# Designs tried in a protein design run: peptides against a protein of PDB entry 8PQO. Part 117

Target 1, 252 residues: chain A of PDB entry 8PQO
Amino acid sequence: VLLKEYRVILPVSVDEYQVGQLYSVAEASKNETGGGEGVEVLVNEPYEKDGEKGQYTHKIYHLQSKVPTFVRMLAPEGALNIHEKAWNAYPYCRTVITNEYMKEDFLIKIETWHKPDLGTQENVHKLEPEAWKHVEAVYIDIADRSQVLSKDYKAEEDPAKFKSIKTGRGPLGPNWKQELVNQKDCPYMCAYKLVTVKFKWWGLQNKVENFIHKQERRLFTNFHRQLFCWLDKWVDLTMDDIRRMEEETKRQ

## One batch from the design tools (peptide; made by RFdiffusion4, then SolubleMPNN)

Design b1_p19_3_s2 (from b1_p19_3, 13 letters changed)
Fold by OpenDDE base, seed 4:
Structure b1_p19_3_s2 (fold): chain B 252 residues (1-252), chain A 19 residues (1-19)
Amino acid sequence: as target 1 above (252 residues)
Amino acid sequence: DLTLEIILGSVLTYLERKF
């Protein structure tokens, strides 16, 4: 098992982020062939547990159509089915990802707190001290070009170049986080993403767990760079606007 | 291991679509 807490600081408010996240997820999904094709929703219901109120979803992602034919032919039963269980209680979110073939031998858990701070809180997920001491805190700087793979880099998604017309935020220079403290009118937040990766195949645990973390970091970096650079597209939207957009997308 | 590669590829495909 390998745990890392990714801390993503953004020059947006917690409330703004909720809209931006949903918009950016929807936009990113449009860029993928097939959109929501192959998604089976098993459960979608409100939940209440330990004072946490939110929406619980259980989805199966059937990825048979998303892989080459020869891969599909060679894939064991269940190997291309991903189960996603999500507890969405913004500003808190938890997602558990499993694979039908791997059963209990594979798990990715992503727990996120969105806080109106600069990533300075320790153990925001309230782990036991023994567990917390093994968690690596990883800061993602969306303005740092060196954290982006060359193949992922797009100039239009570079926070160091982007300036929001609607908000005046950006571009983000090397010291943008320090400068942000002096900008009273600019909101900020941190997404604390605790990622737990478990892979219990003997001899492959460390390799696979580290690989998954590397991919998660890459995805978080790219996603939040996009989220910021798309600020002018979503900052004036409401949650109702987002819901309407999602409904319209389902009808197409 | 081919099975492992298939599973990891599947997971990666999912993650890339999710974010």
Scores: peptide ipSAE 0.362, ipTM 0.898, DockQ to the pose 0.780; fails the geometry check
Fold by OpenDDE base, seed 1:
Structure b1_p19_3_s2 (fold): chain B 252 residues (1-252), chain A 19 residues (1-19)
Amino acid sequence: as target 1 above (252 residues)
Amino acid sequence: DLTLEIILGSVLTYLERKF
């Protein structure tokens, strides 16, 4: 098991981020091939647990059509079904990803707190001390080009070049986080993303767990760079606007 | 879900290597 807490600081408010995230997810999803294909929604309902109120979703991603024929033919029963369970109670979110075949040997859990700070809180997810001492804190700087793979880099998604017309935010220089403290009119937040990866297969655990973390970091970096650079597209939208957009998309 | 899409890609890559 490998745990890392990714801390993504953004020059947006927690309230703004809720809109921006939903917008950016929708935009990013449009760009992905096969989005929605092979997805079965088993549950989509409100939940209440331990004072937490939100939306619970259980989806199955059927990968049979997404893998080569030889993989499909050789794959054990359930191996190509990925389950995603999500508890969305913004500003808290939890996602658990499992596989029918691997059972307890495979787990990806992503727990996110969105806080109006600069990533300074320790153990925001309230882990036991023994567990917390094994968590690596990883700061993602969306303005740092060196954290972006060359193949992923796009100038139009570079926070170091982008300036929001609507808000005046950006571009983000090397010391933007330090400077942000002195900018009373610029809100900020941190997404604390605790990622737990378990891949318990002999000889492959460390390799796969590290690989998954590497991909998660890559995803978080690129996504939040996009989110910020798309600020002018979503900053004036309300949650009601987002809901209308989602409903319109569902009808298509 | 963008996060899941990336994860699925990783899983698929692993499956391709395993089989």
Scores: peptide ipSAE 0.036, ipTM 0.718, DockQ to the pose 0.082
Fold by OpenDDE base, seed 3:
Structure b1_p19_3_s2 (fold): chain B 252 residues (1-252), chain A 19 residues (1-19)
Amino acid sequence: as target 1 above (252 residues)
Amino acid sequence: DLTLEIILGSVLTYLERKF
C-alpha cells in the first residue's frame, strides 16, 4: 500500500472551484477520445451518512473496447471491468476504484478535502498517527513547468502565461504563492487529495503502485493547470448553470 | 473519463507484465 497526499494550491475560492471543477471535467472529457463508451452508470443517488450529505455514484468502466484485441482475448474474466464508487459531498469527495478480477488485491482510493488555505493543514483526513507518518505530502505547483511532461505541455494551458481577463488573476510567476498571501483580493484554496493505492501482487506491487501515483500526479497537475487557464470560461457560471449544462448534455 | 485514463494505463501495464 502506498499513500500520498497531493496538495494543489489554486488562486480560486472553494466555492469557485466547485464550478470550475465540474466545468473542467466536462471540457476535458470532450477533448479525450473514446468518450463515454463502455461506461455504465449503476447508481446515481443522493446519500446521507454521518452528517455528510452528497451524491453517490457507482460506475462500471468496461475496458474491453479500449484495449487491443489480443489483450481482450487473453484477459481473465472481470479483469477489464473497473468499478468506480464516488461520494461527492463537496467540499469533501471520496472515490474508490476496484477491479472485479483483482478483488481486494487492487484498490485506488482518492479522498479530497477542499480547504480555504495554502496547504498548511497536516493530516486533514484525520488518519491515525502511525498511518499518517507513512504518507508523503506532495505539493503540486501548477505554475511549475518542470512538473509537466513535454508531451502534455500546451502554451494555452500554462498558468505562467495565462492572464484572466475577468478576474485579473495570473500569470503565475515563480513566487506566486508567496505573493498571493499579500493579495487580499485574490482568493485561494488547497485541494488535499489523499491517494491510497494498493496493488497486492508479488513482484508487481511497488512498481504498479508507484506507476499509479505517477499517473495520478500527472492527471492532477494537468487538470488543475487547465482549470486555472479556463477561469474566464467558468468563473461567471453558477452551480445552477452547471446543472443545466449537464442536463443538456444528457439529452444529446 | 479522466479516471478512465489513469485506470487504463495501469491495467495495460499490469496486463503487459502479467501475460
Scores: peptide ipSAE 0.036, ipTM 0.718, DockQ to the pose 0.082
Fold by OpenDDE base, seed 2:
Structure b1_p19_3_s2 (fold): chain B 252 residues (1-252), chain A 19 residues (1-19)
Amino acid sequence: as target 1 above (252 residues)
Amino acid sequence: DLTLEIILGSVLTYLERKF
């Protein structure tokens, strides 16, 4: 088992981020072929537990049509079915990802707290001290080009070049986080993403767990760079606007 | 291991679509 806490600092408010996240997820999904194809929704219901109130979803992603034919033909039963269980209680959310073939031997858990700070809180997820001491804190700087793979880089998604017309935020220079503290009118937040990866295959556990973390970091970096650079597209939208957009997308 | 590669590939496909 390998745990890392990714801390993503953004010059947006916690409330703004909720809209921006949903918008950016929707846009990213449009850029991929076959958006909702192969998704089975088993459960979609409200929940309340330990003072946490939100929406619980259980979805199965059937990826048979998303892999090459030869892979589909050779895949054992259940290998291409991914289960996603999600507890959405913004500003807290939890997602658990499993695979039918691997059963209990594979797990990705992502727990996120969105806080109006600069990533300064320790153990925001309230882990036991013995567990917390094994968690690596990883800071993602969306303005740092060196954290982006060349193949992923786009100038229109570079926070170091982008300036929001609607808000005046950006571009983000090398010391943008320090400068932000002195700007009373610019909101900021940190997404604390505790990622737990479990892959129980003898001799391959560490390799695969590290690989998955590398991919998660890449995805988080690219996603939040996009979220910020798309600020002018979503900052004036309301949650009701987002809901309407999602409904319209489901009908297409 | 072919099974491992298939599973990892499927997970990556899922993650790339989700984010």
Scores: peptide ipSAE 0.324, ipTM 0.883, DockQ to the pose 0.790

Design b1_p19_3_s3 (from b1_p19_3, 13 letters changed)
Fold by OpenDDE base, seed 4:
Formats: C-alpha cells, sequence, structure tokens
Structure b1_p19_3_s3 (fold): chain B 252 residues (1-252), chain A 19 residues (1-19)
C-alpha cells in the first residue's frame, strides 16, 4: 500500500472550484472519444452518514470497447470492468476504484478536502499518527511547466501564459503563490487529495503502486491546469447552469 | 504477465476517462 497526499493550490475560491470542477470534468469527458460509452450507473442517490450529506454513485466502466479485439479475447472475466464508488459531499469527496478480477487485491482510494488555504494544513484527513507518518505530501504547482509531460503540454492550457479576462487572474509566474498572499482580492484554495493505492501482486506491488501514483499525479496536474485556464468559461456559471448542461449532454 | 498488462491497461483507460 502506498499513500500520498497531493496538494493542489489554485487561485480560486472553494465555491468557485465546485463549479469549475464540474465544468472541467464535463469538458474533459467530451474530449475523450466515446465519452460515457460503456459506463453503467448502478446507483445514484443521496446519502447521509455521520453528519456527511452528499450524493453516492456506483458506476461500472466496461472497457471492452476501449481495447483491441485480441486483448478482449485474452482478458480474464472481469479484468476490463472497473468499479467506481463515489461519495460526493463537497467540499469533501471520496472515490474508491476497484476491479472485478483483482477483487480485494486492487484499490485506488481518493479522498479530497477542499480548503480555503495555501496547502498548509497537516493531516487534514485525520489519519492515525502511525499512518500519517508514512504519507508523502506532494505539492502540485499548476504553473510549473517542468511538472508537465511534453506530450501533455498545450499552450492554451498553460497557467503561466493564461490571463483571465473576466477575473484578471493570471498569468501565474514562478512566485504566484507568494504574490497571492498580498492580493487581498484574489481568492485561493487547496485541494488536499489523499490517494491510497493498493496493488497486491507478488513481486510487483511497489512498482505498480508507484506507477499508478505517477499516473494520478499526471492526471491531477493536467486537470487543474485546464480548470484554471478555462476560468473564463465557467466562472460566471451557477450550479444550476452546470446541472442543465449535464442534462442536455445526457439527451444527446 | 499478460493478465497484468491487461489490468494495468484497463486502469489507465479508466483514469484517462476521468481527467
Amino acid sequence: as target 1 above (252 residues)
Amino acid sequence: ELTLKIILGAILKYLESKF
């Protein structure tokens, strides 16, 4: 098992981020070929547990159509089915990812707190001290081009080049976080993403767990760069606007 | 080994679909 807490600082408020996240997820899904194809929604219902109130979803991603025919033919039963269970109680979110074939031997858990700070809180997820001491804190700087793979880089998604017309935010220079503290009118937040990866496979556990973390980091980096650079597209939207957009997308 | 590659591929495909 390998745990890392990814801290993503953004020059947006916690309230703004809620809209931006939903917009960016929707936009990113549209950019993927066959967005939504092979997704089975088993459960989508409100929940209330231990003072946490939100929306629970259970989805199965059937990836048979996303792989070559020969892979599908050779794949063991359940190997191409990914289960996603999500508890969305913004500003808190938890997602648990499993695979039918691997059963208890594979787990990705992503627990996120969105806080109106600069990523300075320790153990925001309230882990036991023994567990917390093994968590690596990883800061993702959306303005740092060195954290982006060349194949993922797009100039239109570069926070170091982007200037928001609607808000005046950006471009983000090397010291943007320090400068942000002095800008009283610019909101900021941090997404604390505790990622737990378990891949119990003899001789390969650590290698695969590290690999998955590398992919998660890549995804978080790219996503939040997009989220910021799309600020002018979503900053004036309301949650009702987002809901309408989602409904319209389902009808297509 | 092949099974591992298939599973890892599936995981990656899933992750890519989310972000």
Scores: peptide ipSAE 0.445, ipTM 0.914, DockQ to the pose 0.809
Fold by OpenDDE base, seed 5:
Structure b1_p19_3_s3 (fold): chain B 252 residues (1-252), chain A 19 residues (1-19)
Amino acid sequence: as target 1 above (252 residues)
Amino acid sequence: ELTLKIILGAILKYLESKF
């Protein structure tokens, strides 16, 4: 098991981020080939547990159509089915990802707290001290080009070049985080993403777990660069606007 | 080994679909 806490600092408020995240997810999904085919929604209901109140979803991603025919033919039963269980109680979110074939031997858990700070809180997820000491804190700087793979880099998604017309935020220079503290009118937040990866496969646990973390970090970095650079597209939207957009997308 | 690669591929496909 490998745990890392990714801290993504953004020059947006916690409230803004809720809209921006939903918009950016929807926008990114439009750019994916094949759309949402193969997604089965098993559960979508409100929940209340231990003072946490939100929406629970259970989805199965059937990836048979997303892989080459030869892979599908060779895949064992359940290997291409990914289960996603999500507890959405913004500003807290939890997602648990499993695979039917691996059963309990595979787990990706992503627990996120969105806080109005600069990523300075320790153990925001309230882990036991023994567990917390094994968690690596990883800061993602969306303005740092060195954290982006060349193949992922797009100039239109570069926070160091982007200037928001609607908000005046950006471009983000090397010291943008320090400068935020002095800008009373610029909100900021940190997404504290505790990622737990378990891949119980003899001789391959560490390699695979590290690999998955590398992929998660890459995805988080790219996503939040997009989120910021798309600020002018979503900053004036309401949650009701987002809900309407989601419903319209479902009808297509 | 093949099964592992298939599973990892599935995981990656899933992750790519989320972002």
Scores: peptide ipSAE 0.461, ipTM 0.918, DockQ to the pose 0.789
Fold by OpenDDE base, seed 3:
Structure b1_p19_3_s3 (fold): chain B 252 residues (1-252), chain A 19 residues (1-19)
Amino acid sequence: as target 1 above (252 residues)
Amino acid sequence: ELTLKIILGAILKYLESKF
């Protein structure tokens, strides 16, 4: 098991982020392969647990059509079915990813708190001390080009070059986080993403767990760079606007 | 939270580059 807490600081408010995230997810998903087809929604309902109120979703991703034929033919039963269970109680979110074949030997869990701070809280997910001491805190700086793979880099998605016309935020220089503290008119938040990865397979555990974390970090980095650079596209939208957009998309 | 849709897309793109 490998745990890391990714802390993503953004010059947006927690409330703004709720809109921006949903918009950016929708937009980013259009540019990615493997989405849409093969997704089965088993559950989509409100939930309430321990004062947490939100939306629960259970989806199955059937990857049979998304892998090469030879993989499909040789894959064990259930190996190409991925379950995603998600509890969305913004500003808290939890996603659990499992595989039918691997059962308890495979787990990706992402728990996120969105806080109106600069990533200064320790153990925001309230882990036991023994567990917390094994968590690596990883700060993602969306303005740091060195954290972006060259193949992922796009100038139009570079926070160091982008300036929001609507808000005046950006570009984000090397010291943008320090400067943000002095800018009372600019909101900020941190997404604390605790990622738990378990891949219990002898000889491959460490390799796969590290690989998954590397991919998660890459994803979080690129996504939040996009989110910020798309600020002018979503900052004036309301949650109602997003809901309408989602409903319209479902009808297509 | 970020949906598996994006994560899966990234993984699939990676796999496609390997096959």
Scores: peptide ipSAE 0.053, ipTM 0.739, DockQ to the pose 0.079
Fold by OpenDDE base, seed 1:
Structure b1_p19_3_s3 (fold): chain B 252 residues (1-252), chain A 19 residues (1-19)
Amino acid sequence: as target 1 above (252 residues)
Amino acid sequence: ELTLKIILGAILKYLESKF
């Protein structure tokens, strides 16, 4: 088991981020392989648990049509079925990813708190001390080009070059986080993303767990760079606008 | 939270590049 807490600081408010995230997910998904085919929504309902209220979703991703034929033929039963259970109680979110074949030997859990701070809170997810001491805190700086792979870099998605016309935010210089403290009119937040990865397979556990974390970090970095650089596209949208857009997409 | 759709898409693209 490998745990890391990724802290992503953004020059947006917690309320703004809710809209921006949904917009950016929708936009980013258009650019990724896999589409909407092979996704089965089993559950989509409100939930209440331990004072937490939100929306619960259970989806199955059937990958049989998304992999090469030889992979499909060699894959064990259930290996190409991925389950995603998500609890969305913004500003708190939890996603649990499992696989039918691996069962308890595979887990990706992502728990996120969105806080109006600069990533200074310790153990925001309230882990036991023994567990918390094993968590690596990883700060993602969306303005730091060195954290971006060359193949992922796009100038139009570079926070160090982008300036929002609607809000005046950006570009983000090397000391943007420090300067933000002095800018009373610019909101900020941190997404605290605790990622738990478990992959029990003899000889491959550490390799796969580290690989998954590497991919998650890459994803979080690129996604939030996009989210910020798309600020002018979503900042004037409301949650109702987003819901309408989602409904329209479902009808197509 | 970020949808698995994006994550899986990235993984699939990576795998496709290897074959």
Scores: peptide ipSAE 0.056, ipTM 0.741, DockQ to the pose 0.079

Design b1_p19_3_s4 (from b1_p19_3, 13 letters changed)
Fold by OpenDDE base, seed 4:
Structure b1_p19_3_s4 (fold): chain B 252 residues (1-252), chain A 19 residues (1-19)
Amino acid sequence: as target 1 above (252 residues)
Amino acid sequence: DLVLEIILGSVLSYLKSKF
């Protein structure tokens, strides 16, 4: 098991981020090849548990059409079905990813707290002290180009070049986080993403777990760079606007 | 889907190592 807490600081408020996240997820999904293909939504309902109120979703990702034929032929039954269970109680979110074949031997858990701070809270997910000792804190700087793969880099998604017309935020210089403290008019938040990865397969555990973390970090980095650079597209939207957009997308 | 991309990459990496 490999645990890392990714801390993504953004020059937006927690309330703004809720809209921006939903918008950016929708937009990013449109850009992905085969978006929505092979996705089965089993459950999508509100939930209330232990004072937590939000939306619960259970999706199955059928990967049979996404892998080469030889992989499909050799893969055990259920190996290409990925289950995603998500509890969205913003500002808290939890996602659990499992596989039918691997069962308890495979787990990706992503727990996120969105806080109006600069990533200074320790153990925001309230892990046991012994467990917390094994968590690596990883700061993602959306303005740091060195954290972006060349193949992922787009100038229009570079926070170091972007200037929001509607808010005046950006571009983000090398010391933008320090400067943010002195800017009373600019809100800020941190997304604390505790990622738990378990891949219990002899000889492959560390390799796969590290690989998954690498991909998660890559995703978080690119996504939040997009989110910020798309600020002018979503900052004036309401949650109702987002819901309407989602409904329209479902009809297409 | 971004989540699917990550999962697919992980699965493919695993399968590549197994077979």
Scores: peptide ipSAE 0.045, ipTM 0.732, DockQ to the pose 0.082
Fold by OpenDDE base, seed 3:
Structure b1_p19_3_s4 (fold): chain B 252 residues (1-252), chain A 19 residues (1-19)
Amino acid sequence: as target 1 above (252 residues)
Amino acid sequence: DLVLEIILGSVLSYLKSKF
């Protein structure tokens, strides 16, 4: 098991982020090849649990069409079916990813708290001390180009170059986080993303767990760079606007 | 979809290692 807490600081408010995240997820999904083919939504309902009130979703990703034929033919039954269970009670969210074949030997859990701070809270997810001492805190700086793979880099998604017309935020220089403290009119938040990865297979555990974390970090980095650079596209939208957009998308 | 990309990468990596 490998745990890391990714802390993504953004020059947006927690309330703004709720809109921006939903918009950016939708936008990013449209830009990806393959679309939603093979995605089965089993459950999508409200929930109330332990003081949380939000939306619960259960999706199955059938990857048979996403892999080469020979892989599909050789894959054990259930190996290409991925279950995603998500509890979205913004500003808290939890996602659990499992595989039918690997059962308890495979787990990806992502728990996120969105806080109006600069990533200074320790153990925001309230882990036991013994567990918390094994968690690596990883700060993602969306303005740091060195954290972006060259193949992922796009100038139009570079926070160090982007200037929001609507808000005046950006570009984000090397010391943007420090300067943020002096900018009373600029809101900020931190997404604390505790990622738990379990891949219990002798000889492959460390390799796969580290790989998954590497991919998660890559995703978080690129996504939030996009989110910020798309600020002018979503900052004036409301949650009601997002809901309408989602409904319209469902109709198409 | 974003999650799918991560999962696909992980699964493919696993399969590559196993087969």
Scores: peptide ipSAE 0.038, ipTM 0.731, DockQ to the pose 0.082
Fold by OpenDDE base, seed 5:
Structure b1_p19_3_s4 (fold): chain B 252 residues (1-252), chain A 19 residues (1-19)
Amino acid sequence: as target 1 above (252 residues)
Amino acid sequence: DLVLEIILGSVLSYLKSKF
């Protein structure tokens, strides 16, 4: 098991981020081919549990059409079915990813708290001390070009070059986080993303767990760079606007 | 979920590179 807490600091408010995240997900999905293919939605309903209130979704991703024929032919029963259970109670979110074949030997859990701070809270997910001492805190700096793979880099998605016309935020220089403390008119937040990865196969555990974390970090980095650089596109949108966009994206 | 879709795509790409 490998745990890392990714802390993404953004010059937006928690309330703004709710809109921006949904917009950016919808927008990014438009640019990806095969969105929604092989996805079975089992549950999509409101939930209330232990004081947590939000939307619960259970989806199955059937990967049979997304893998080569020889992989499909060799794959054990259930191996190509990925289950995603998600509890969206913004500003708290939890996603649990499992596989029918691997059962308890495979787990990806992503728990996110969105807080109006600069990533200074320790153990925001309230882990036991013994567990928390094994969590690596990883700060993602959306303005740091060195954290972006060359193949992922786009100038139009570079926070170091972007300036929001509507808000005046940006560009984000090398010391933007330090400067943010002194900018009373600029909101900020941190997304605390605790990622738990378990791949319990002897000889492959470390390799796969580290690989998955590497992909998660890459995803978080690129996504939030986009989110910021698309600020002018979503900052004036309402939740109703977002819902319409989501519906349009699902139809593609 | 975009997160899962991207991760799975990356995993599949990785696996393809091994074969």
Scores: peptide ipSAE 0.038, ipTM 0.727, DockQ to the pose 0.083
Fold by OpenDDE base, seed 2:
Structure b1_p19_3_s4 (fold): chain B 252 residues (1-252), chain A 19 residues (1-19)
Amino acid sequence: as target 1 above (252 residues)
Amino acid sequence: DLVLEIILGSVLSYLKSKF
């Protein structure tokens, strides 16, 4: 098991981020090729548990059409079905990814707290001390080009170049986080993303777990760079606007 | 949702490069 807490600081408020995240997810999904194919939604309903109130979703990703024929023919039953269970109670979110074949031997869990701070809270997810001492804190700086793969880099999604017309935020210089403290008119938040990866397969555990974390970090970095650079597209939207957009998309 | 799709895409791409 490999745990890392990714801390993404953004020059937006927690309330703004809720809109921006939903907008950016929708836009990113449109830009991804093959997205949505083989996705089965089993559950999509409100939930209430232990003071947490939100939306619960259970989706199955059927990967049979996404893998080569020989893999499909050799794959054990259930091996190509990935389950995603998500509890969305913003500002808290939890996603659990499992596989029918590997059962308890495979787990990806992503737990996110969105806090109005600069990533200074320790153990925001309230892990036991023994577990917390094994968590690596990883700070993602959306303005740091060195954290972006060359193949992922786009100038129009570079926070170091972007200037928001509507808010005046950006561009983000090398010391933008330090300077943000002195800017009373600029809100800020941190997304604390605790990622738990378990892949129990002898000889491959460390390789696969590290690989998945590498991909998660890459995803978080690129996504939040987009979110910030798309600020002018979503900052004036309300949650009602987002809901209408989602309904419109579902009808297509 | 998006996280899973992107991860799976990356994993599949990696696997394809090995086969």
Scores: peptide ipSAE 0.037, ipTM 0.723, DockQ to the pose 0.084

